# Designs tried in a protein design run: peptides against a protein of PDB entry 3QIS. Part 198

Target 1, 334 residues: chain A of PDB entry 3QIS
Amino acid sequence: PSLELSRREFVFENVKFRQLQKEKFQISNNGQVPCHFSFIPKLNDSQYCKPWLRAEPFEGYLEPNETVDISLDVYVSKDSVTILNSGEDKIEDILVLHLDRGKDYFLTISGNYLPSCFGTSLEALCRMKRPIREVPVTKLIDLEEDSFLEKEKSLLQMVPLDEGASERPLQVPKEIWLLVDHLFKYACHQEDLFQTPGMQEELQQIIDCLDTSIPETIPGSNHSVAEALLIFLEALPEPVICYELYQRCLDSAYDPRICRQVISQLPRCHRNVFRYLMAFLRELLKFSEYNSVNANMIATLFTSLLLRPPPNLMARQTPSDRQRAIQFLLGFLL

## One batch from the design tools (peptide; made by RFdiffusion4, then SolubleMPNN)

Design b2_p20_6_s4 (from b2_p20_6, 8 letters changed)
Fold by OpenDDE base, seed 2:
Structure b2_p20_6_s4 (fold): chain B 334 residues (1-334), chain A 20 residues (1-20)
Amino acid sequence: as target 1 above (334 residues)
Amino acid sequence: SASEFLRETMAKLREEIAAL
């Protein structure tokens, strides 16, 4: 069996968080026998491609002189955004198109990723006084390293943060402030807020706006701005309630005094963001007559975002654990 | 109140961000 490929090199320029890009190529059976093709893992890989890449179709049959179009789809989800923002991963891969009883064909994938404030740590964002696209990649790495060290110092209750000549971090990320200030001003009376999906085009505009500017106003509908806040919280490498406090939140869920003590142990940035969001959500609940929002809906929605199980416990989350997590958050909304 | 805290926090953050 033999194949002819129309192209073997693919370049994905300016890849962004949640923005689908597609490149297409054609394969043709130039042999005299039917053939089966498939994308196969390289030696030591578990998958035929990186998590942000997909081939469609990834396998199939071709009769003699038959042709098929294959789409290479690049999509950066919450699962790949953090490692791409840090430069730990890159828009580079090699695909192996295997022909059954034939040879392998190699495809080269390359490109560049544009960093996003989505998938960046709260600690790094509190230090980031400019839009992420204005920050040199070298400085992004330094900000993540510094963020880790300061989080550790904050958790250890060690020496007061040396008020050294390091510019004071923001109390909360500017991106969270922008989203919440917009929702507070314009969305408190929005019917079905957090219940109606945003528009994908508007979500992309909001993400691009937050990555590139400090706007006076966020573009898009109140629903799109509300969903952008949810996406932002979901994409955080560490949730607003740090993984280390997850179990203690569940254990304290029915004692509001202990719940407040647990939150007081969060790193300064995380604690400020949590208090800010809870203050916003309590204000939003005053407008329940207009926005159709209730405490149970909000607690159910935001619990999965703010109080995620640690990765090692994610597969073991019980309905009881989920109910305790909701009850924990309800104690801050009521 | 929660509303006062929210407004004060938003005001401080607005000043911090407007200075950027």
Scores: peptide ipSAE 0.275, ipTM 0.887, DockQ to the pose 0.934
Fold by OpenDDE base, seed 3:
Structure b2_p20_6_s4 (fold): chain B 334 residues (1-334), chain A 20 residues (1-20)
Amino acid sequence: as target 1 above (334 residues)
Amino acid sequence: SASEFLRETMAKLREEIAAL
């Protein structure tokens, strides 16, 4: 069996978080026999492609002189955004199109990724006084390394060494401030806030706006700005309540005094973001007659974002653990 | 109050961001 491919090299320019890009090519059976094709893993890989790449179809049959269109889809989700922001991964891959009893055909994937404040750590964002697209990639790496070291010192209750040489971090990321300040000003009376989905185009505009500027006003509807806050919190590599404190939050869920003590042990930026969000949500709950928002709905929604189980425990989360997590958050909303 | 904390936090953050 043999195939003819219309293209073997693909370039995905300016790949962004949550923005789908597609490149298409054709495969043709130029042989005299039916053939089965499939994308196969390389020798050391578990998957035929990186998590941000997909082929559609990824397998199929071709009769003699049959042609199939294959779509190569690039989509950076929350699962790939952090490693692309840090430059640990890149928009580069090699696909192996295998032909049963035939040859392997190699496809080269290349391109560039544009960093996002979505999927960047709270610690790095507190050090980032300019929009992320103005920050050199080398400086993003330094900011993540410095942020990790500062988080570890804060968790160990080590007194910060002399503040003398490093620029003072922001109390909270400017991106969270912009989102919450907008919602506080314009969305407190918005019916079905956090219950109605935003528009995908508006979400992309909000992401691009936060990545490239410090706007006076966020573009889009209140629903899109609210969803952008949820997406931001979901995309955090470490949740607002650090993984190290997850079990202690569950264990303290029915003791409001211990809950407050657990939160006091968060890294400074995480603790500030948590207190800021809880203060905002408590203010929003005063307008429940207008916005249809209640404490149980908010606690249920934000618990999955703010108090995530560590990745190794996620598959073991019980309904009791989820209820304790909700109860923990309720103690800060009421 | 929570509202005072929110307002003070928002004011401080606004000053910090406006100084950038």
Scores: peptide ipSAE 0.261, ipTM 0.882, DockQ to the pose 0.928
Fold by OpenDDE base, seed 1:
Structure b2_p20_6_s4 (fold): chain B 334 residues (1-334), chain A 20 residues (1-20)
Amino acid sequence: as target 1 above (334 residues)
Amino acid sequence: SASEFLRETMAKLREEIAAL
């Protein structure tokens, strides 16, 4: 069997979080026999491509002189955004298109990723006084390393570090402030807030706006701004309630005093964000007659975002654990 | 109150961000 490929090199410029890019190529069976093609893992890889890449179709059958279009889809989800923001991963891959009883064909994927405040740690964002796109990538790495060290220090030292006046971290990320300030000003009376999905185009504009600027106003509908807040919280590499406290939150779910003590043990930025969000959500609940928002709905929605099980426990989360997690948040909404 | 805390936090954050 033999194939002809219309293209073997693909460049994905300016890849962004949640922005789908597509490149297409054709494969043609220029042989005299039918062939089966598939994308196969490279040596030592479990998958034929990186998590942000997909081929469609990834396998198929071609009759002699048949041609098929293959789409290479680049999409940075919440699962890939953090490793791309840190530069641990890059928009580079090699695909192996295998023919059964035939040759391997190599496809080169390249490009560049544009960092996002989505998928960046709360600690790094609290130090980030400029939009992430204005921050040199080298400085992003340093901010993440420093963020890890401060998280450890803040867990060990109950004493406020009297850090010198010039480079104090923000109390909460500016991006969270911008989203919540907008929602507080404009969305408290928004019917079906957090129940109606945003527009995908508006979500992209909001993400791009937060990544590139400190706007006076966030673009898009209240629903899109609300969903952008959810996406932001979901994309955090570590949830607002740190993984280390997950089990303690579940164990304390029915004791409001212990729940508050657990939250007091969060890193400063995480604790500030949690308190800020809970204060916002409590304010939003006062307008329940207008926005149709209730505490159970909010607790259910935000529990999956704020109080995620550690990756090693995700597969073992029971319905009881979910109910405890919801109950934990309810104690801060009521 | 939670509302006072929210408003105070919002005001402080606005000042912090406006100084950037």
Scores: peptide ipSAE 0.253, ipTM 0.879, DockQ to the pose 0.932
Fold by OpenDDE base, seed 4:
Structure b2_p20_6_s4 (fold): chain B 334 residues (1-334), chain A 20 residues (1-20)
Amino acid sequence: as target 1 above (334 residues)
Amino acid sequence: SASEFLRETMAKLREEIAAL
């Protein structure tokens, strides 16, 4: 069997978080026999491609003189955004298109990723005084290392050194402030807030806006801004309630006093973000007659975002654990 | 109140961000 490929080199320029890019190519059976093709893992890989890449179809049969279009889809989800932001991973891959009883065909994937404030740690964002796209990639690495050290110092209740006023971290990320300030100003009376999905185009504009500027106003509908906040919280490499406190939150879920003590043990930035979000959500609940927002809905929605199970426990989350997690947040909303 | 805390927090953050 033999294949002809219309293209073997693919360049994905300016790849962004949640922005799908597609490149297409054709494969043609120029042989005289039917052939089966498949994308196969390289010798040391478990998958045929990196998590941000997909081939569609990834396998199939071709009759003699048949041609099929293959789509190479690049999509940076919450699962890949952090490692791409840090430069640990890059928009580079090699795909192996295997032909049964035939040859291997190599496809080269290349490109560049544009960093996002989505998928960046709360600690790094508190240190980041500029839009992430204005920060050199080399400084992003330094900010992540410094942020790790700050998190550890904060957990140890070490008094921050009296760093000069210019070097002092923000109390909360500017991106969270921008989202919440917008929602507080414009969305408190928005019917079906957090229940109506945003527009995908508006979500992309909001992400691009937060990555590239400090706007006076966030573009898009209140629904899109609300969903952007959810996406932001979901994309955090560590949830607002740190993984180390997850079990303690569940164990304390029915004791509001212990719940407050657990929250007091969060790193400063995480604790500030948590308190800020809870204060905002409690304000939204005062407008429930207008926005249709209730405490149970909000607790259910935000629990999955703020109080995520650690990766090692994700497969073991029980319905009881979910209910305890919801009850934990309810104690801050009521 | 939680509303006062929110407003004060938002005001402080606005000042911090406007100084950037």
Scores: peptide ipSAE 0.284, ipTM 0.891, DockQ to the pose 0.822

Design b2_p20_7_s1 (from b2_p20_7, 10 letters changed)
Fold by OpenDDE base, seed 2:
Structure b2_p20_7_s1 (fold): chain B 334 residues (1-334), chain A 20 residues (1-20)
Amino acid sequence: as target 1 above (334 residues)
Amino acid sequence: DEDLKLFNEISEEFRKLYYE
């Protein structure tokens, strides 16, 4: 079997969070026999590609002189955004197109990723007074490392925040403030807020706006701004309630006093974000007659975002654990 | 409400930082 490929080198310029890019190429059976093709893992890989890449179709049959179009799709989800922001991963891969009883064909994937405030830690974002696209990538890495070390020191109760750090961190990320301040000003009377999905084009504009600027107003509908807040919280490498406190939140769910004590043990930025969001959501609930938002809906929605189980417990979450997690948040909404 | 106080303080801080 033999194939001809129309292209073997692919460049994905300016890859962004949640923005799908597609490159197409054609494969042709220039042999005299039918062939089966498949993308196969490299020797040390479990998958034929990195998590942000896919081929469609990834396998198939070609008769002699038959041609098929293959799409290479690049999409950075919440599962890849953090490692791309830190530069731990890059928009580079090699695909192996295998022919059964034939040759391997290598495809080179390259490009560049544009960092996002989505998928960046709360600690790092509290140190970023400017949009993330204005921050040098080297400084972004340093800010993430320093943020991790400060979080660990805070959790261990070891060192008072060294007042000698030349710049006072923000109380919350500017991106959270921009989203919540917009919703507070313009969305309190919005019918079906957090229930109606946003527009994908508007979500991309909001993400680009937050990554590149400090706007006077966020573009898009209130639904798109509300969904952008949900996406932001979902994309956090660590949830607003740190994984270390997850079980304690469940154990305290029916004691409002203990719940407040658990929240007081969060790192400063996480605690401030939690309190800030709860204040906003309590104000939003005052307009329930207009926005159709109720405490049970909000608690159910935000529980999966703010109080997610640690990765080792995700497969073991019981209906009882979910109900306790919802009850924990309800104690801050009522 | 202490959280509403924090909410307002944050909003004032950001207005001063970016819009004054």
Scores: peptide ipSAE 0.694, ipTM 0.974, DockQ to the pose 0.870
Fold by OpenDDE base, seed 1:
Order: C-alpha cells, then structure tokens, then sequence
Structure b2_p20_7_s1 (fold): chain B 334 residues (1-334), chain A 20 residues (1-20)
C-alpha cells in the first residue's frame, strides 16, 4: 500500500489560549489495494501527538483512488497553557502517519505560541504590572522561577520579605482586578450571572484584551466577563487555595475559626486573591433579588475552581470531600 | 469587614496605578 499526502509541513502561527486553529491536508490511496492508516505514537511516546494537537480522523480505511481530508487541530486548553507560557513546551511536534503493511509518513508541526495571563501563576502575575504580551518570554521564565521560590519561602514562614530594591508586587493580579472590578461595577444586577454562559467570541476578545492591554472597560457581556473569571481561576497552575492546604481545608470545613487560620497560611498573593474574591462574592449575594445568585450556587461553582485536589490525589473526590469543600467556602460567603 | 476593606484598598491602588 502507498499514500500520497497533499502536505507534510504545518505551521500554526500566533497560537493563543483557547483559540482553535485548523490546518487540513488530503491523503490519497495511490496504490492498487485498500489500506488502513493511523497516527501512531513515536517510540518513547504514549500518544500520537502532544496534548494541544489532534488529528481528525486519526485512523481510517482508504479504497484504491480514495481520498480523505484530515484536520490538524491545535487547541491550547488549561492542560497545556502553563507549560507553553513558560516555554517548557512549544508549538512543535512530529506526527507519524502509519500505513498498515506500508510505510510511515512523517508530518512536521511547527509554530509559535503567544503567552497568556491565563495559566500563569498568581505570584508571577503579581510581579507583572504590564500586560503579559509586553513582557519578554525570557522574563516570564524568570518570574515563574522567582514565584516558585517566593511561594516556598512564604509557606515555610522563613525569610521576611526582603525589603530589597525589588518593586513591590501587586496585592492581586491586575487581570483578576480588571475582571472583578468590571463585574462589581456592571454585573451586580445582572440576571443569571454565573448561570448564563458567555459567548466564545467575546471570551476570546476578553482573553486577548487582558493579555495585551489594561482597558478602561472589558469588552463583552457581563456573562462573558463572569465566565472569563471562571476560566482564569480554572487555568491557574496552582489554584487560589494552594494544594498543600487542600486537606486542611476539608478537615476544617465545619470550624470557621480553623478555616480562617488555614487561609491565613496561604502565600500572600493567594490569600489576597481569596479574600478579594470572597469580598466580591459577598457583595454580589446582596443583590440576589436582581441577579438570582445564591450562596449554595456560588459555593458549588467556585469550590471546584478555588479548592482543587492536588494532582497526585487524582482519586475521585468522594461526595463527602466535595461537601466539605463546599462547606469550607460557604463559611466565607455567609 | 476586613475583606471589604482589602477589596476597596486594592481597587484604589489599581485606580491610582493605571488611571491617574
């Protein structure tokens, strides 16, 4: 069996968080026998492609002289955004199109990623007074490394913040302030806030706006701005409540005094973001007659975003653990 | 509310930083 490929090199320019890009090519059976094709893993890989790449179809049959279109879809989700922001991963891959009893055909994927404030650590963003697209990629790496070291120092209660000549970090990321300040000003009376989904086009505009500018007003509907806040919190590499405190939050869920003590042990930026969000959400709940928002809904929604199980505990959160996590947040909303 | 105080302080800080 043999295939003819219309293209073997693919370039994905200016790949952005949550922005789907598609490149298509054709494969044709120029042989005289039916053939089965599949994308296969390379020798050391478990998957045929990186997590941000997909082939559709990834396998199939071709009769003699049959042609099929294959889509190569590049999509940076929350699962790939952090490693692409840091430059640990890149928009580069090699796909192996295997032909049963035939040859392997290599496809080269290349491109560039544009960094996002989505998927960047709270610590790094607190040091970033300008939009992320104004920051050199090399400086983003330094900010992530410095942020890890400060998180560790803060958790260990070790070194007083050296009053050294480093610019004072922001109390919270400017992106969180922009989102929450907009919602506080314009969305407190918005019916079905956090219940109605945003528009995908508006979400992309909001992401690009936060990555490139400090706007006077965030573009899009209040629903899109609200969903952008949820996406931001979900995309954080370290959740607002650090993984190290996860179990202690569950254990303290029915003791409001211990809950507050656990939050006091968060790194400064995480603690400030948590307190800032809780203040906003309590204000939003005062307008429940207008926005149809209630404490149980908010606690249920934000629990999965703010209080995530650590990656090593990929054990399914028990219904009891979920209820404890919700109860923990309810103690800050009521 | 100490968190509401922090909320307002943050808002004032950012307003001064970006819009003054």
Amino acid sequence: as target 1 above (334 residues)
Amino acid sequence: DEDLKLFNEISEEFRKLYYE
Scores: peptide ipSAE 0.699, ipTM 0.974, DockQ to the pose 0.876
Fold by OpenDDE base, seed 5:
Structure b2_p20_7_s1 (fold): chain B 334 residues (1-334), chain A 20 residues (1-20)
Amino acid sequence: as target 1 above (334 residues)
Amino acid sequence: DEDLKLFNEISEEFRKLYYE
């Protein structure tokens, strides 16, 4: 079997979080026999491509003189955004298009990623007084490393070493403040807030706005701004309630005094974000007659975002664990 | 409410930082 490929090199410029890019090419069976094609893993890889890349179709049959279009889709989800923001991964891959009883064809994928505040740690964002796109990539790496060390020191209750000439961190990320301050000013009377989805185009504009500027007003509907807050919280590499405290939150869920003590053990930035969000949500609940928001809905929605099970426990979460997690948040909303 | 106090303090800090 033999194939002709219309293209073998693909460049994805200015890849962004949640922005789909597509490149297409054709494969043609120039042989006299039917052929089966498939994308296959390289040596030591578990998958045929990186998590942000997909081929469609990834396998198929071609009759003699048949041609098929293949789409290469680049999409950075919450699962890939953190490693791309840090520069641990890059928009580079090699795809192996295999023919059954035939040859391998190599496709080169390249491009550049534009960093996002989405998928960046709370600790790093508290050190970023300017939009992430204004921060040099070298400084982003240093901020993530320093943020990891400061988190570990905070969890260990270690005395801060001499605060050298490092600027005082923000109490919360500016992106959280921008989103919540907008919702607090403009969305408290919004009917079906957090129940109606935002518009995808508006969500992309909000993400780009937060990555590149400090706006006077966030663009888009209140629904899109509300969903952008949910996406931000979901994309955090570590949830607002750190994984180390997950089990303690479940164990304390029916004792409001112990719940407050558990929250007091969070790193400063995580604790401030939690308290800031709870204050906002309690204020939002006062307008329930206008916004149709209730404590059970909010607790159910925000539990999956704020109090995520550690990756090793995610597959084992019981209905009882979910109910305890909801009850934990309800103790801060009521 | 101590959390409402923190909420207001944060809002004042950011207004001074970006809009004053």
Scores: peptide ipSAE 0.692, ipTM 0.974, DockQ to the pose 0.872
Fold by OpenDDE base, seed 4:
Structure b2_p20_7_s1 (fold): chain B 334 residues (1-334), chain A 20 residues (1-20)
Amino acid sequence: as target 1 above (334 residues)
Amino acid sequence: DEDLKLFNEISEEFRKLYYE
């Protein structure tokens, strides 16, 4: 069996978080026999492609002289955004199109990624007074490394030795302030806030706005701004309540004094974000007659975002653990 | 409320940083 490919090199320029890009090519059976094709893993890989890439179809049969269109889809989700923001991964891959009892055909994927404040650590964002697209990529790497070291020192109760000449960090990320300040000013009376989904086009405009500017007003509906806050919290590499404190939050869920002690042990930026969000959500709950928002709905929604199980425990989360996590957050909303 | 105090302090800090 043999195939002809219309193209073997693909370039994805200016790849962004949650923005789908597609490139297409054709494969043709120029042989005299039916053939089966499949994308296969390279020798050391478990998957045929990186997590941000997909082929559709990824396998199939071709009769003699048959042609099939294949789509290469690039989509950066919450699962890939952090690694791309840090430059640990890049928009580069090699796909192996295997032909049963035939040849391997290599496809080259290349391109560039544009960093986002979505999927960047709270610690790095607190050091970032300007939009992320104004920050050199080399400086983003340094900010993430320094942020990891500060988190570890804070959890270990190590006093930072060098109060060196580093600019004072923000109390919270400017992106969280922009989102929450907008919602506080304009959305407290919004009916079905956090219950009605935003518009996908408006969400992309909000993400691009936060990545490139410091706006006077966030574009889009209150529903889109509210969903952008949820997406931001979901995309954090380390949740607002650090993974190291997850079990302690569950164990303390019915003791409000211990819950407050657990929160006091968070890194400064994480603790400030948590307290800032809880203050906002308590104010939002005062307008429940207008916005139809209640403490149980908010606790259920935000618990999955703020108090995530560590990746190694995700498969073991019980309904009891989920209820304890909700109860932990309820103690800050009531 | 200490969290409401922090909320207001943050809002004032950002207003001074970006709009004054």
Scores: peptide ipSAE 0.699, ipTM 0.974, DockQ to the pose 0.869

